# Peptides against a protein of PDB entry 3PUK: the designs that were tried, part 31

Target 1, 227 residues: chain A of PDB entry 3PUK
Amino acid sequence: ERGLKSVVWRKIKTAVFDDCRKEGEWKIMLLDEFTTKLLSSCCKMTDLLEEGITVIENIYKNREPVRQMKALYFISPTPKSVDCFLRDFGSKSEKKYKAAYIYFTDFCPDSLFNKIKASCSKSIRRCKEINISFIPQESQVYTLDVPDAFYYCYSPDPSNASRKEVVMEAMAEQIVTVCATLDENPGVRYKSKPLDNASKLAQLVEKKLEDYYKIDEKGLIKGKTQS

## One batch from the design tools (peptide; aimed at target 1 E129 I215)

Design b2_p12_8 (made by RFdiffusion4)
Pose (drawn by RFdiffusion4):
Structure b2_p12_8 (pose): chain A 227 residues (1-227), chain P 12 residues (1-12)
Amino acid sequence: as target 1 above (227 residues)
Amino acid sequence: EEKYKERNKEFE
């Protein structure tokens, strides 16, 4: 099947689970708010065992150290989600697990990355960015994770216009992970209609996905595709 | 752009 959640599942399995799967052993997976919704969206937690995950736990709440099991951190590049990881490794009196495998849902800000590049410890065996920043709500419908996006797009023009751009970029980069997951590099068009916001966004997506496929590293897609 | 490639090289 080619359901949107099937496509995403095929990505998570190959880009995350298989990438750190050691045939004979199992791991503990850790999720923040987003990755929880993402995984609950495209599979049942039962399917995880077959993928080398024996226990899934919330990265937010404190946990008991299991110093003989390796950890699979499947999280977003969020200050909260990352600060929690730094609580397990490095500063201080650490550690909590035998090894760390970090998989970011999207590009990691240099600011956050530095905070973990230091307190690195020999533990962090891997740190990848897989670029899945959306929810496969239905086999043909997707939703983003841009909190209060509607308000900050149609609010007046007061003080909180600086956040409109923050929301506009968040939408753009997040939309780009939808195209990348579908292995598509589509041409960009907007409606040129009410308030003309699709124009500003269409430009951001166009610019960002040009920069994106200048890096991919999956090497499957470069230049505009038939979409 | 290069930083992201370097990160992947570093942690692979």

Design b2_p12_8_s1 (made by RFdiffusion4, then SolubleMPNN; from b2_p12_8, 9 letters changed)
Fold by OpenDDE base, seed 1:
Structure b2_p12_8_s1 (fold): chain B 227 residues (1-227), chain A 12 residues (1-12)
Amino acid sequence: as target 1 above (227 residues)
Amino acid sequence: NKRRLEVRKLFD
């Protein structure tokens, strides 16, 4: 079953590839660790070729300049990925590509955004946040990308309480991106035992869903989706 | 959302 995978691919196609597509133009696509997994989960190399991608490169690796081609950066809004981008366009002498299109998988913090703007704004043709921070597995199953989530959520050490809260916040944010991608505002269900982690996560998700739909592009609050 | 529009305007 490919239900969720198909929805994710359709969203990426519309938000990223259709947005920067020019007839007859080929681009080099730069991926980070997360977006490599994301695209691998929902498309084939042939699909990317059809969208005008000639080569896929890892943003973390040293790459040969292709100064005549434009680059499509599909990356997470992390300091590591942003720093790699800045190495490609930070100075006139270091420009590896003709121009850049940047699509972030989630909200880009102002600190990172301002750093990009100050360094290489003239080289950027597009910059968008597409709000997809999960990996689709099956028609109704997805995987979250939160490092050490298991360790902190199930740690018996009280000293990890603050870190547990940060992890829970990150997980809740990613779950909201699933709902946004599916255009859903569901009621949240959870199993409470043996720990209260599921209950806390549910509360965070509910709050973030409310916040998300209050600031929706249409300026309308979406009602709860019926069970 | 509003944030996406703001980001676009900065590089358009």
Scores: peptide ipSAE 0.023, ipTM 0.582, DockQ to the pose 0.491
OpenDDE base, seeds 2, 3, 4, 5: peptide ipSAE 0.020, 0.019, 0.020, 0.024; ipTM 0.558, 0.563, 0.563, 0.570; seed 5 fails the geometry check

Design b2_p12_8_s2 (made by RFdiffusion4, then SolubleMPNN; from b2_p12_8, 7 letters changed)
Fold by OpenDDE base, seed 4:
Structure b2_p12_8_s2 (fold): chain B 227 residues (1-227), chain A 12 residues (1-12)
Amino acid sequence: as target 1 above (227 residues)
Amino acid sequence: NERRKEIRKLFD
């Protein structure tokens, strides 16, 4: 039985590294907080070296230009990460790297995408959404990157209802990426609780799974798998 | 499909 970590790594290797691979070319890889955790969970530095990554840099930090090298941005589609990217390439005279390959861990909002397009399109050699927005921990265990999820999900305060919904949607989206990574469309099951959190999340996951496979870039239309 | 079109536009 293949562990989730191995599956995630293989997906990243295929979707990211193989996608932008050029023989004999080394790249600088830019990571954000999430992708740092993600890669740390499923690979070693030696693995990245084998994939043609010479240096790993934190996208949030100020970095010296290396204008002769191309940069591989493996980042989450957040305003913070995108803004950092834009700072690297937003000015024609001050590009930090030769060119950029961008791989988002999830769907990039149109607003951010358009912002990138408007300012940095000529610098981008590749842009792709790979849909891995979870951290594998064990063979069948993963964690989600949803800030304050616990607080809002279990808050009895009605004033938090809107935020709770946002959090649940984010969780559902990330769960779907797990399913997508595993190429599964499970029947979602949940345990009833005094609060309807589990039910609501299950419904969201179910809906998003349907949507995902309906519009899957690979054209996958499949029935329910074991959950 | 729509997203792929957008990505394509990015590189036109």
Scores: peptide ipSAE 0.022, ipTM 0.608, DockQ to the pose 0.359
OpenDDE base, seeds 1, 2, 3, 5: peptide ipSAE 0.023, 0.021, 0.025, 0.022; ipTM 0.611, 0.607, 0.603, 0.586; seeds 1, 3, 5 fail the geometry check

Design b2_p12_8_s3 (made by RFdiffusion4, then SolubleMPNN; from b2_p12_8, 7 letters changed)
Fold by OpenDDE base, seed 1:
Structure b2_p12_8_s3 (fold): chain B 227 residues (1-227), chain A 12 residues (1-12)
Amino acid sequence: as target 1 above (227 residues)
Amino acid sequence: NKKRKEIEKLFS
């Protein structure tokens, strides 16, 4: 049995590297904060070399142009990461690379997508969403990337109630991506604490799982796989 | 899924 890390790597390999691979072609890969952590958790540099990646660059940093090479952007669908991409391809005279392949880790909002389309459409060869918004730790362990989750969930200040709900929605969405990656629709279990955080999160996850698996890739309804 | 297909169509 392969652990969660192997499953995540296999999905990235299929959805990203196999999709844009060209025989004999090397690419520069651009990563943001989240995807750096993600790839570090499930692969080695040697694995990336085998997939045709010559060098990894941080999208947030100033980089020298390599105009004869294509770039693979594996990034989160955030304004910060998208803005960095736009700086690389926003003008014809200032293009950093020959062309771009973009793979988002999650759903890209229409506002960001339209901004990309309006500015850089001619430079983009691929643009896909791969739906991996978590970091695998061990065979059955993963971590979520939700800023200030602990602070808002356990805040005694009632004024943070709305922010707490936003955080829980984000956490639930990321948990659903884990289930999707594993091709599972599990029963949700939780432990109660003085706060109803676990119960609320469980309800959100159950609802989102139901919505996600309403129609699968084959157009079929997927039932629960375990309890 | 619908959104993904749309994005692929626009940039494929």
Scores: peptide ipSAE 0.027, ipTM 0.613, DockQ to the pose 0.546
OpenDDE base, seeds 2, 3, 4, 5: peptide ipSAE 0.025, 0.027, 0.023, 0.023; ipTM 0.612, 0.608, 0.602, 0.605; seed 5 fails the geometry check

Design b2_p12_8_s4 (made by RFdiffusion4, then SolubleMPNN; from b2_p12_8, 8 letters changed)
Fold by OpenDDE base, seed 2:
Structure b2_p12_8_s4 (fold): chain B 227 residues (1-227), chain A 12 residues (1-12)
Amino acid sequence: as target 1 above (227 residues)
Amino acid sequence: NKRRKEIEKLFS
């Protein structure tokens, strides 16, 4: 039994598959780089078949139209993934699928929402944010998807200061998704090091946790839990 | 999800 992996799978099952399930209907699922890793970490292909997914496709690759089938997009809210989606539904004559269900792994910026809305809103049956931006490894272990985090966090070059802040923000946001997935609001603890990276990250996590738990799924405020 | 209502409104 893998605690965190099972929790992540249950969340995906509830938030994504149960949400768009239709009896007797099969869907094509489109994944990006992150969601491929995410699903690979917490489920098997047989699990996806049981959830009504017949085929998994990479959103970045060229794909042949399957116009009679609906598509489930489980993707990151990035310009790259969104652009790939838009290519699938951007024109009436070039729609690759019958309709789309979109589930973003994190907050989707308004600019991207507006771009989607302007181009293909009529093709979209569902659009949700499910707030999972980490890869579960073990019951108490997870991996963050922040490119070059090590490089920028430990860079002595002042020119990398701005990028370091971006990396810290991204890490903090992904840690919050872990807490949200576990339904916890923990006290933040860190190990002191020569650099104040841990302290800065802790502060960012605390701030983002506070923001997240201002209102939960039920419109309630959640108090802090034990770390 | 705290943004569900907003998102559903955008694509309803």
Scores: peptide ipSAE 0.044, ipTM 0.732, DockQ to the pose 0.366
OpenDDE base, seeds 1, 3, 4, 5: peptide ipSAE 0.042, 0.037, 0.040, 0.037; ipTM 0.741, 0.705, 0.726, 0.729; seed 1 fails the geometry check

## One batch from the design tools (peptide; aimed at target 1 C108 D110 C120 I124)

Design b2_p13_3 (made by RFdiffusion4)
Pose (drawn by RFdiffusion4):
Structure b2_p13_3 (pose): chain A 227 residues (1-227), chain P 13 residues (1-13)
Amino acid sequence: as target 1 above (227 residues)
Amino acid sequence: SMSKKVEREEFFS
């Protein structure tokens, strides 16, 4: 099937689980708020065992060190989600697991990346960005994770307009991961209608997905596709 | 940060 959650599942399996799957052994997966909703969305936790995951745990709450098991960090590039990882490896009195495999749902900010590029330790065997920043709510419907997006788009023009841009970019880059997961590089059009916000957004998405496919690394898509 | 994706994966390979 080609359900939206089927497509995403085929991405997670190949880009994450298979990428660190060692046939004979199992791992512990760690999730933040987003990745939990993402995985619960496109599979049952039962399916995870077949993919090399014996135990899933919340990266937020403290955990007991299992220094003979490798860790699969499937998290978003969030300060909170990342600070938690740094609690397991490096500073201080560490560590907590035998090895670390980091998979970011989206592009990792240089700011956050540096905080882990230092306290790296030989442990971090891998750090990839898979570019999935949405929820496959239905086989044809998707939702983003842009908190308080509606308010910061139709609020007046007061002090909290600086955040509007933050929300506008968050929507743009998050929408781009939807196209990238679908292996599509579509042309961009807006409605040119009420308040003309789709224009500002259509430009951000157009610019960001041009920069995106200048890097992909999957190499499957470059230049506009038939969508 | 977007352009450093490949470099970062090579660094942690």

Design b2_p13_3_s1 (made by RFdiffusion4, then SolubleMPNN; from b2_p13_3, 5 letters changed)
Fold by OpenDDE base, seed 4:
Structure b2_p13_3_s1 (fold): chain B 227 residues (1-227), chain A 13 residues (1-13)
Amino acid sequence: as target 1 above (227 residues)
Amino acid sequence: SLSRRKEVEEFFS
């Protein structure tokens, strides 16, 4: 079995670095909180250097312009990260970098996408959504990036029901990205507990898997795999 | 979705 970390790295290399590679060109890479954790979990700095990344920068931090270099934004499709990107390129007179390649770790909401398009379209050479929204820890272990997941999922307060559903949806989506990355369509298993959270999550995952493989990259509808 | 990816890539190409 392939280790999840190596699979994730290979996916990133193919989907991101190979996609924007230009002979003899070095890029500055901008990372957010999630992608920092993601890359740190599956690669070394030397690996990034080999992929043509000269410097990695935190998108949330104030940065000096490097106007002669193109920037590779590997970021989550969040308002915070997008806002930071917009600050880098939103001003015609004060672009921080020569151009931008944007790779989102997941589906970028239309609102954010349209905001980018309206403000910075001329600066963007590439904009791609990849489906890696998890942190690999071990060969078969990953962590989801869903803030306050525990709080809402286990809240007995009915007023949190809507938020719980949002969190569950986000978790399910990220689990599907794991499956997509591994090229798997698993039968979902869960441990039954007094709360129906696991069952609900399983149903959401199953539904999203079906939706994903209807239009997967290979044009295949996969059967259930072992999980 | 794949369709969206194509659209996004085409837009910024």
Scores: peptide ipSAE 0.033, ipTM 0.532, DockQ to the pose 0.582
OpenDDE base, seeds 1, 2, 3, 5: peptide ipSAE 0.026, 0.027, 0.025, 0.029; ipTM 0.542, 0.548, 0.547, 0.554; seed 1 fails the geometry check

Design b2_p13_3_s2 (made by RFdiffusion4, then SolubleMPNN; from b2_p13_3, 6 letters changed)
Fold by OpenDDE base, seed 5:
Order: structure tokens, then C-alpha cells, then sequence
Structure b2_p13_3_s2 (fold): chain B 227 residues (1-227), chain A 13 residues (1-13)
């Protein structure tokens, strides 16, 4: 396996599967579009079986209840994914699963978090934010997943300036997750273009990296590493 | 991004 893929898998194994592991217990795992791609990029179904996952389900699809089993939600912190989760455990309908373990691929906004707390906190055994918002392709290659990134970044329409900034922020955040996963704080390098998108993105990345390491869980400030 | 981890864990664990 390639280096980045193995690192990502190890991170998921440690942060997600080891975190909620109970001996002899099988779980159903719910994935969204992003995490489906993520896991597909770095593991096989056999790997998931070894981690106690019996079945993988798409969170967006209608699913039959399996009320005797606990569910592991490995999902992105989006309204769509959260809404699907809430439908599974909301008070208005019978719970589809016995309990839930939720692992977000990134920071969950307070609005979504509070919505979860208000509706189904009793069903949640674990809620954790991890920091993996990229798809590993090769040993040193990853892919970002930001909707309409190309469109807004290259839009000549000034009216899209605000959206362009939002997109760049999202991209920068995902790049930071790569660095966090690799435990690196690299010097950001880029090739400048006439629109200076790369420069702007680089600045955002550096800022977010700085912020991340200032408040990291280890309480350590990591200096610059190799780019 | 992970700054709230402890708080979240305490709430749901």
C-alpha cells in the first residue's frame, strides 16, 4: 500500500475503530459520499470486517432498521449527513439502531452539533471530530473535495468573490487536515498565477496551520517541517 | 478543528 493511504487508514483505525471497539461486538457503519470515497481509497471491506464492521450502509439511502445493533456513523459534518442521522434516531420515528457512535471527518459546526444534542443525545455513545477531509490517491498525492471549487476560483464574475473566498477557506481547511494527518507543518509552496489564487490559498493554509498547531490536542507548537 | 473534542466526549460519553 502507498504511504499516504496507509497513514490515512492507520489514522482512521486509531481515531475511529479503536475508539469505539468492544470485544465481540459488530456494528453497522454508515457512510456518506465523502467517507465512502475516503474508505474506498485506503481500505478494503475485509479490513472493515476485521474492525468489527459487519455491514456498510449509505446514510443517504432508505435502510431497514437493525434495532439490535449499534451503528457507527463516519460522516462529514454537513447538514445533509446530519439530517440523515437525525432521521435514524429522531424522536419522531423509531430508532433504526440500538445506539450511535458518531465520528465527523472535520469540525462540526455548533448549529449542527446543537441540533444533534437537542434531538437524540441519549442515543449517542460517542461523538468525536477527527481531522481527515481529503482523499489519498498516491503516496504523496491527495484530492480535495470542495464543491464548485473550479467554478468559483476561475470565475471572472466579481459577484462570485465572496463565494470564491468561502471555497478557498474550505480548500485550505482540507489541506490542513492532510498536514495534521501526516503530523507536518510544512512550508507552503505554490506556483503563482495571474489570478493569484494559489497565493491566496497558500496564505490561508499557513494561517490555518498556525491556528491548528496553536490549539492542538498535545499542546505543542510544531515548527515548520519540510515542504 | 479538534479543540472541542474533550467537551464533546464528555457530553456524549
Amino acid sequence: as target 1 above (227 residues)
Amino acid sequence: ALSRRKEVEEFFS
Scores: peptide ipSAE 0.026, ipTM 0.558, DockQ to the pose 0.598
OpenDDE base, seeds 1, 2, 3, 4: peptide ipSAE 0.021, 0.022, 0.021, 0.020; ipTM 0.556, 0.559, 0.539, 0.531; seed 3 fails the geometry check

Design b2_p13_3_s3 (made by RFdiffusion4, then SolubleMPNN; from b2_p13_3, 8 letters changed)
Fold by OpenDDE base, seed 5:
Structure b2_p13_3_s3 (fold): chain B 227 residues (1-227), chain A 13 residues (1-13)
Amino acid sequence: as target 1 above (227 residues)
Amino acid sequence: ALSRRKEVEKFFE
C-alpha cells in the first residue's frame, strides 16, 4: 500500500508519465539495465499500459524504427545509455522515433547533457532529472547499484583509496535520492566498526542532504526527520 | 539534480 515500492511508483507516475502524457497518445518506452530493474520492482506491464506505454524496449538492443511514435527514454545518465539514445536520434542515421522524452534517474553530467544538446536537441520534447537511483525491495528496504562498491569499500589495498572515494560518493548520492523520494531528511545512523566506511558514507550523505534541501524545488531548508 | 531543472526545461521548450 504505502510501501517504498508504491512510493517509488507514484513518484515515477507523477514525474515521468504525468509529465509527458498526452491523451490518446501511445509511446514506446526505452529502458536501460537499471530502469528495467527499477520498474520491474514497482510496477507491472499493465500499469505501464495504463500510462500510455505500448511497448518497452531495451535501449541497448538493436531496434527497428517506429517513426510515427514518440519515445519515452527512462534511463540512467550514463555514457552507455546516452550513446544509445544518440544513435537513435543522431544526424548520422535516420531517427528511429518521432520525438523523444528523456527522463534521467539522476543528475546528468554536463558533458553528457551537452552531447545531447549538440546533436539531438530538435528531437527532444522533454529532458528532466527525477532523482530515483535505487531499487525498492520492500516497504522499508532498498538497494544501491554502484559498480564494484563491495570490492573497493573493503579493499585492503591503499592504492584503491581514490576509487573508494568515488564509490562512496556514488553511494551517498543514491541514498540522497531515496531521501528525496520519501521527502525525508533523516538523521544518519551507522555502525562504524570495524571499518570507517560507514562513518565516511554518513558524512557524505549528510553533506549531500544539506545541499539537496538548499537547492530543492521549494527553496526550503527542511529540518531533520526521524528514521 | 533539481538545481538545473529550470534551465533544462527552458532549453527544450
Scores: peptide ipSAE 0.027, ipTM 0.598, DockQ to the pose 0.586
OpenDDE base, seeds 1, 2, 3, 4: peptide ipSAE 0.025, 0.026, 0.026, 0.025; ipTM 0.611, 0.614, 0.610, 0.611; seed 4 fails the geometry check

Design b2_p13_3_s4 (made by RFdiffusion4, then SolubleMPNN; from b2_p13_3, 6 letters changed)
Fold by OpenDDE base, seed 2:
Structure b2_p13_3_s4 (fold): chain B 227 residues (1-227), chain A 13 residues (1-13)
Amino acid sequence: as target 1 above (227 residues)
Amino acid sequence: ALSKRKEVEEFFE
């Protein structure tokens, strides 16, 4: 049994910190709401110090420039987080940091990516999508970051049907990131409720898993495992 | 679907 927290930390260490590490160099790390929770769940500040992070800052807060330091942005690919990044580097005279390394927790939509590329490309040294969109709780337990998931999934109001689908898609996407992080392709099982929500979610997960492993970095289709 | 855009990573290196 592998501890999910350790697996997540190992993934972040490899995909983020090892990727941008330079000997003797310290960086400021910018976090958003999700990545704050994510790192808090799987590491300590001392761990971050060992990875060359001198200070962690909230991307949403107004911050003083530290123009001699490079910044590591570990953020969600959301308009809010991206806008905050753009404010840091949008003006040549008002750049907050020397340069930026960007690591998105999930797929960044082309619209947001193009916006970044158009305005701040010269300031960016690295940009990656690492696909971790869940919070590890304990050994094999995790939570999803889907706003109002409970409300919409259990809403009796038909007017919320569209939003319910969006929520389920988001949940399925995050579950797939768990599987990717654990390097597993599990068979999906669920307990049925009066509503078909569980069945629908299961179908979405299965579909997304298939898509993910078809485009695996190694071009490999991994066989189903047990979850 | 989840995907990585390696070409983008290459662009910023």
Scores: peptide ipSAE 0.027, ipTM 0.558, DockQ to the pose 0.576
OpenDDE base, seeds 1, 3, 4, 5: peptide ipSAE 0.026, 0.026, 0.023, 0.023; ipTM 0.556, 0.559, 0.541, 0.550; seed 3 fails the geometry check

Design b2_p13_4 (made by RFdiffusion4)
Pose (drawn by RFdiffusion4):
Structure b2_p13_4 (pose): chain A 227 residues (1-227), chain P 13 residues (1-13)
Amino acid sequence: as target 1 above (227 residues)
Amino acid sequence: SYTPEEKEEFFSH
């Protein structure tokens, strides 16, 4: 099947689980708020065992150290989600697990990355960015994770316009991960209609997905595709 | 800025 959640599942399995899957052994997977919704969206937690995950736990709440099991961090590049990882490795009196495998849902900010590039420890065996920043609500419908996006798009023009841009970029880069997961590099068009916001956004997506496929690293897609 | 490839290489062993 080619359901939107099937496509995403095929990505998570190959880009995450298989990428650190050691045939004979199992791991503990850690999730933040987003990745929980993402995984609950495209599979049952039963399917995870077959993928080398014996236990899933919330990265937010404190956990008991299992120093003989390797950890699979499947999290978003969020300050909260990352600060929690730094609690397990490095500063201080650490560690909690035998090894760390980090998989970011999206591009990791240099600011956050540096905070873990230091307290690195030999543990962090891998740090990849898989670029999936959306929810496969239905086999043909997707939703983003841009909190309070509607308000910051149609609010007046007061002090909180600086956040509008923050929301506008968050939508743009998050939309781009939808195209990348579908292995599509589509042409961009907007409606040029009420308030003309799709124009500003269409430009951001166009610019960001040009920069994106200048780096992919999957090498499957470059230049505009038939979409 | 650090690229994904560079970040992966940094944490590789």

Design b2_p13_4_s1 (made by RFdiffusion4, then SolubleMPNN; from b2_p13_4, 4 letters changed)
Fold by OpenDDE base, seed 1:
Structure b2_p13_4_s1 (fold): chain B 227 residues (1-227), chain A 13 residues (1-13)
Amino acid sequence: as target 1 above (227 residues)
Amino acid sequence: MYTPKEIEEFFSQ
């Protein structure tokens, strides 16, 4: 009975809000393009208020300092979002907020993580990877956020073959995060098309699911579930 | 590559 939206919200609530909650404390929340869409799809502003968020700000915009308040950064692990964070805390004299809690929607590349460590370590109270890289639409429907996916997947130009593979891998990774969120190891089904994109994507998903469950928190391989 | 646990623990106060 509970749709994908409610499952995603529960995951965010437990992994982000409960993780940094302090009684009587309000935080400013910073969002990027992806997390704005994500939260808009699965919660209301009233829900965020209940979780101790007083104001939502766009990380890409210039913002006035609120030095007495802590900031919750719920962002994608991209150079653009990380650079905006670093601008908020990179200088001791120009800190926008009292401290930072950072929650990434996906695996943070070592290069970006090292950059954060080198610049802002004293300002960070928490840093965690949540692994939610999809947008829930309906009870069992979601959309992927892969830039130019349509363009490269349906391009007949052979010169785009390498780029198509990169896009397919990114799509497969996002599908795996859906499975992880739902705690499912499904059998992959697809409808073939002339370019056989569905078959290639299915193979990548199967491989990534296998890898994910081999290295899960319990070190156990889960059996396939029928969905 | 940093593990999720290593990332979480690095800044944990």
Scores: peptide ipSAE 0.399, ipTM 0.904, DockQ to the pose 0.647
OpenDDE base, seeds 2, 3, 4, 5: peptide ipSAE 0.359, 0.399, 0.398, 0.384; ipTM 0.891, 0.905, 0.904, 0.903

Design b2_p13_4_s2 (made by RFdiffusion4, then SolubleMPNN; from b2_p13_4, 5 letters changed)
Fold by OpenDDE base, seed 2:
Structure b2_p13_4_s2 (fold): chain B 227 residues (1-227), chain A 13 residues (1-13)
Amino acid sequence: as target 1 above (227 residues)
Amino acid sequence: MITPKEMEEFFSQ
């Protein structure tokens, strides 16, 4: 069994670095909060250097232009990250980099995509979604990056019910990306007590797995696996 | 800008 970290790295290498790699070309890589955590969990700086990344920048920070270099944006499809990207390329005179390769960790909403397309399409060489929205911790353990998940899942306040659902949806999406990364369609197991949160989350995951594999690239429905 | 050294230190955590 391959460790989850190695699988994640392999997927990133194939989907991101190999996709935009040109021999002898170095790129600046822009990361956001999530992708910083993601890469730190599954690779070393030496690995990134081998993939043609010379420097890494935080997308949220002000950065000096390096107009002769292309930029690789490995970011989450959030308004904040997208807005930072748009600021880098929004003006012809103020372009920070030569061109952009964009790789989103998850599905990019049409609203954000359209905003990018309208403003920066000429500067973009690639724009792909790689569907990795989790942090590998151990060979068989991962964590999810869902803000306030603990609070809303265990809040006794009924007014938080809607927020709880949103959080569980987000968690379910991220779990599906794990399954997709591992090429698995598992049966979901959970402990129902003391709260029904696990049951609800399990149902969401199962539904999303069904949806994911129903519309997979091959048009095949993957059978249940044991995991 | 994050230097290779800084990144190595960060990723080693």
Scores: peptide ipSAE 0.024, ipTM 0.542, DockQ to the pose 0.021
OpenDDE base, seeds 1, 3, 4, 5: peptide ipSAE 0.023, 0.021, 0.027, 0.019; ipTM 0.513, 0.506, 0.498, 0.489; seeds 4, 5 fail the geometry check

Design b2_p13_4_s3 (made by RFdiffusion4, then SolubleMPNN; from b2_p13_4, 5 letters changed)
Fold by OpenDDE base, seed 2:
Structure b2_p13_4_s3 (fold): chain B 227 residues (1-227), chain A 13 residues (1-13)
Amino acid sequence: as target 1 above (227 residues)
Amino acid sequence: MTTPKEMEEFFSQ
């Protein structure tokens, strides 16, 4: 079995780097907090150089314009990351780069997408969504990037119930991206005790898996695979 | 809801 890190890297290479690669062309790559962690988990700087990335920049930091180079934005579909992108291309006079390739790690909300379309569509050469919203740790282990997940899942405060549901949804979505990356539709196993959190999460994952594979590119429902 | 395909088509130049 191929290690999860290798699978993730292969997917990023195919979906992102191969998609925008042009022979002899170097790009600046912009990363946010999540994608920094993601790439750090599955590749080295030498790997990125081989893919035509000359410099990696943090999208949240102030950066000097490099107007002759194209930029590859590998970012999460968050207001913060999108706003930083928009600042780079919002004004013709203030464009930091020659053009942009945008790859989102998850589904981009319509509100953010519309904001991008309205402001800087002419600067964008590619805009795609890739479904990788997890961090590979080991061959068979991954972590989720859900802020305060532990706190809300185990909070005894009933006022946090709504937030707990939001966190559970976010976790379930990220787990589905793991399954999609591995091209699997597993049965979900969980421990019911001491809290019902695992059961609730399992149900959400199962539902989202069903939804995901119903809408797959082939219009086929994939059968259950190994758990 | 904008599909990935629609998004790609829109920015395909």
Scores: peptide ipSAE 0.035, ipTM 0.626, DockQ to the pose 0.672
OpenDDE base, seeds 1, 3, 4, 5: peptide ipSAE 0.019, 0.023, 0.031, 0.030; ipTM 0.512, 0.526, 0.643, 0.629

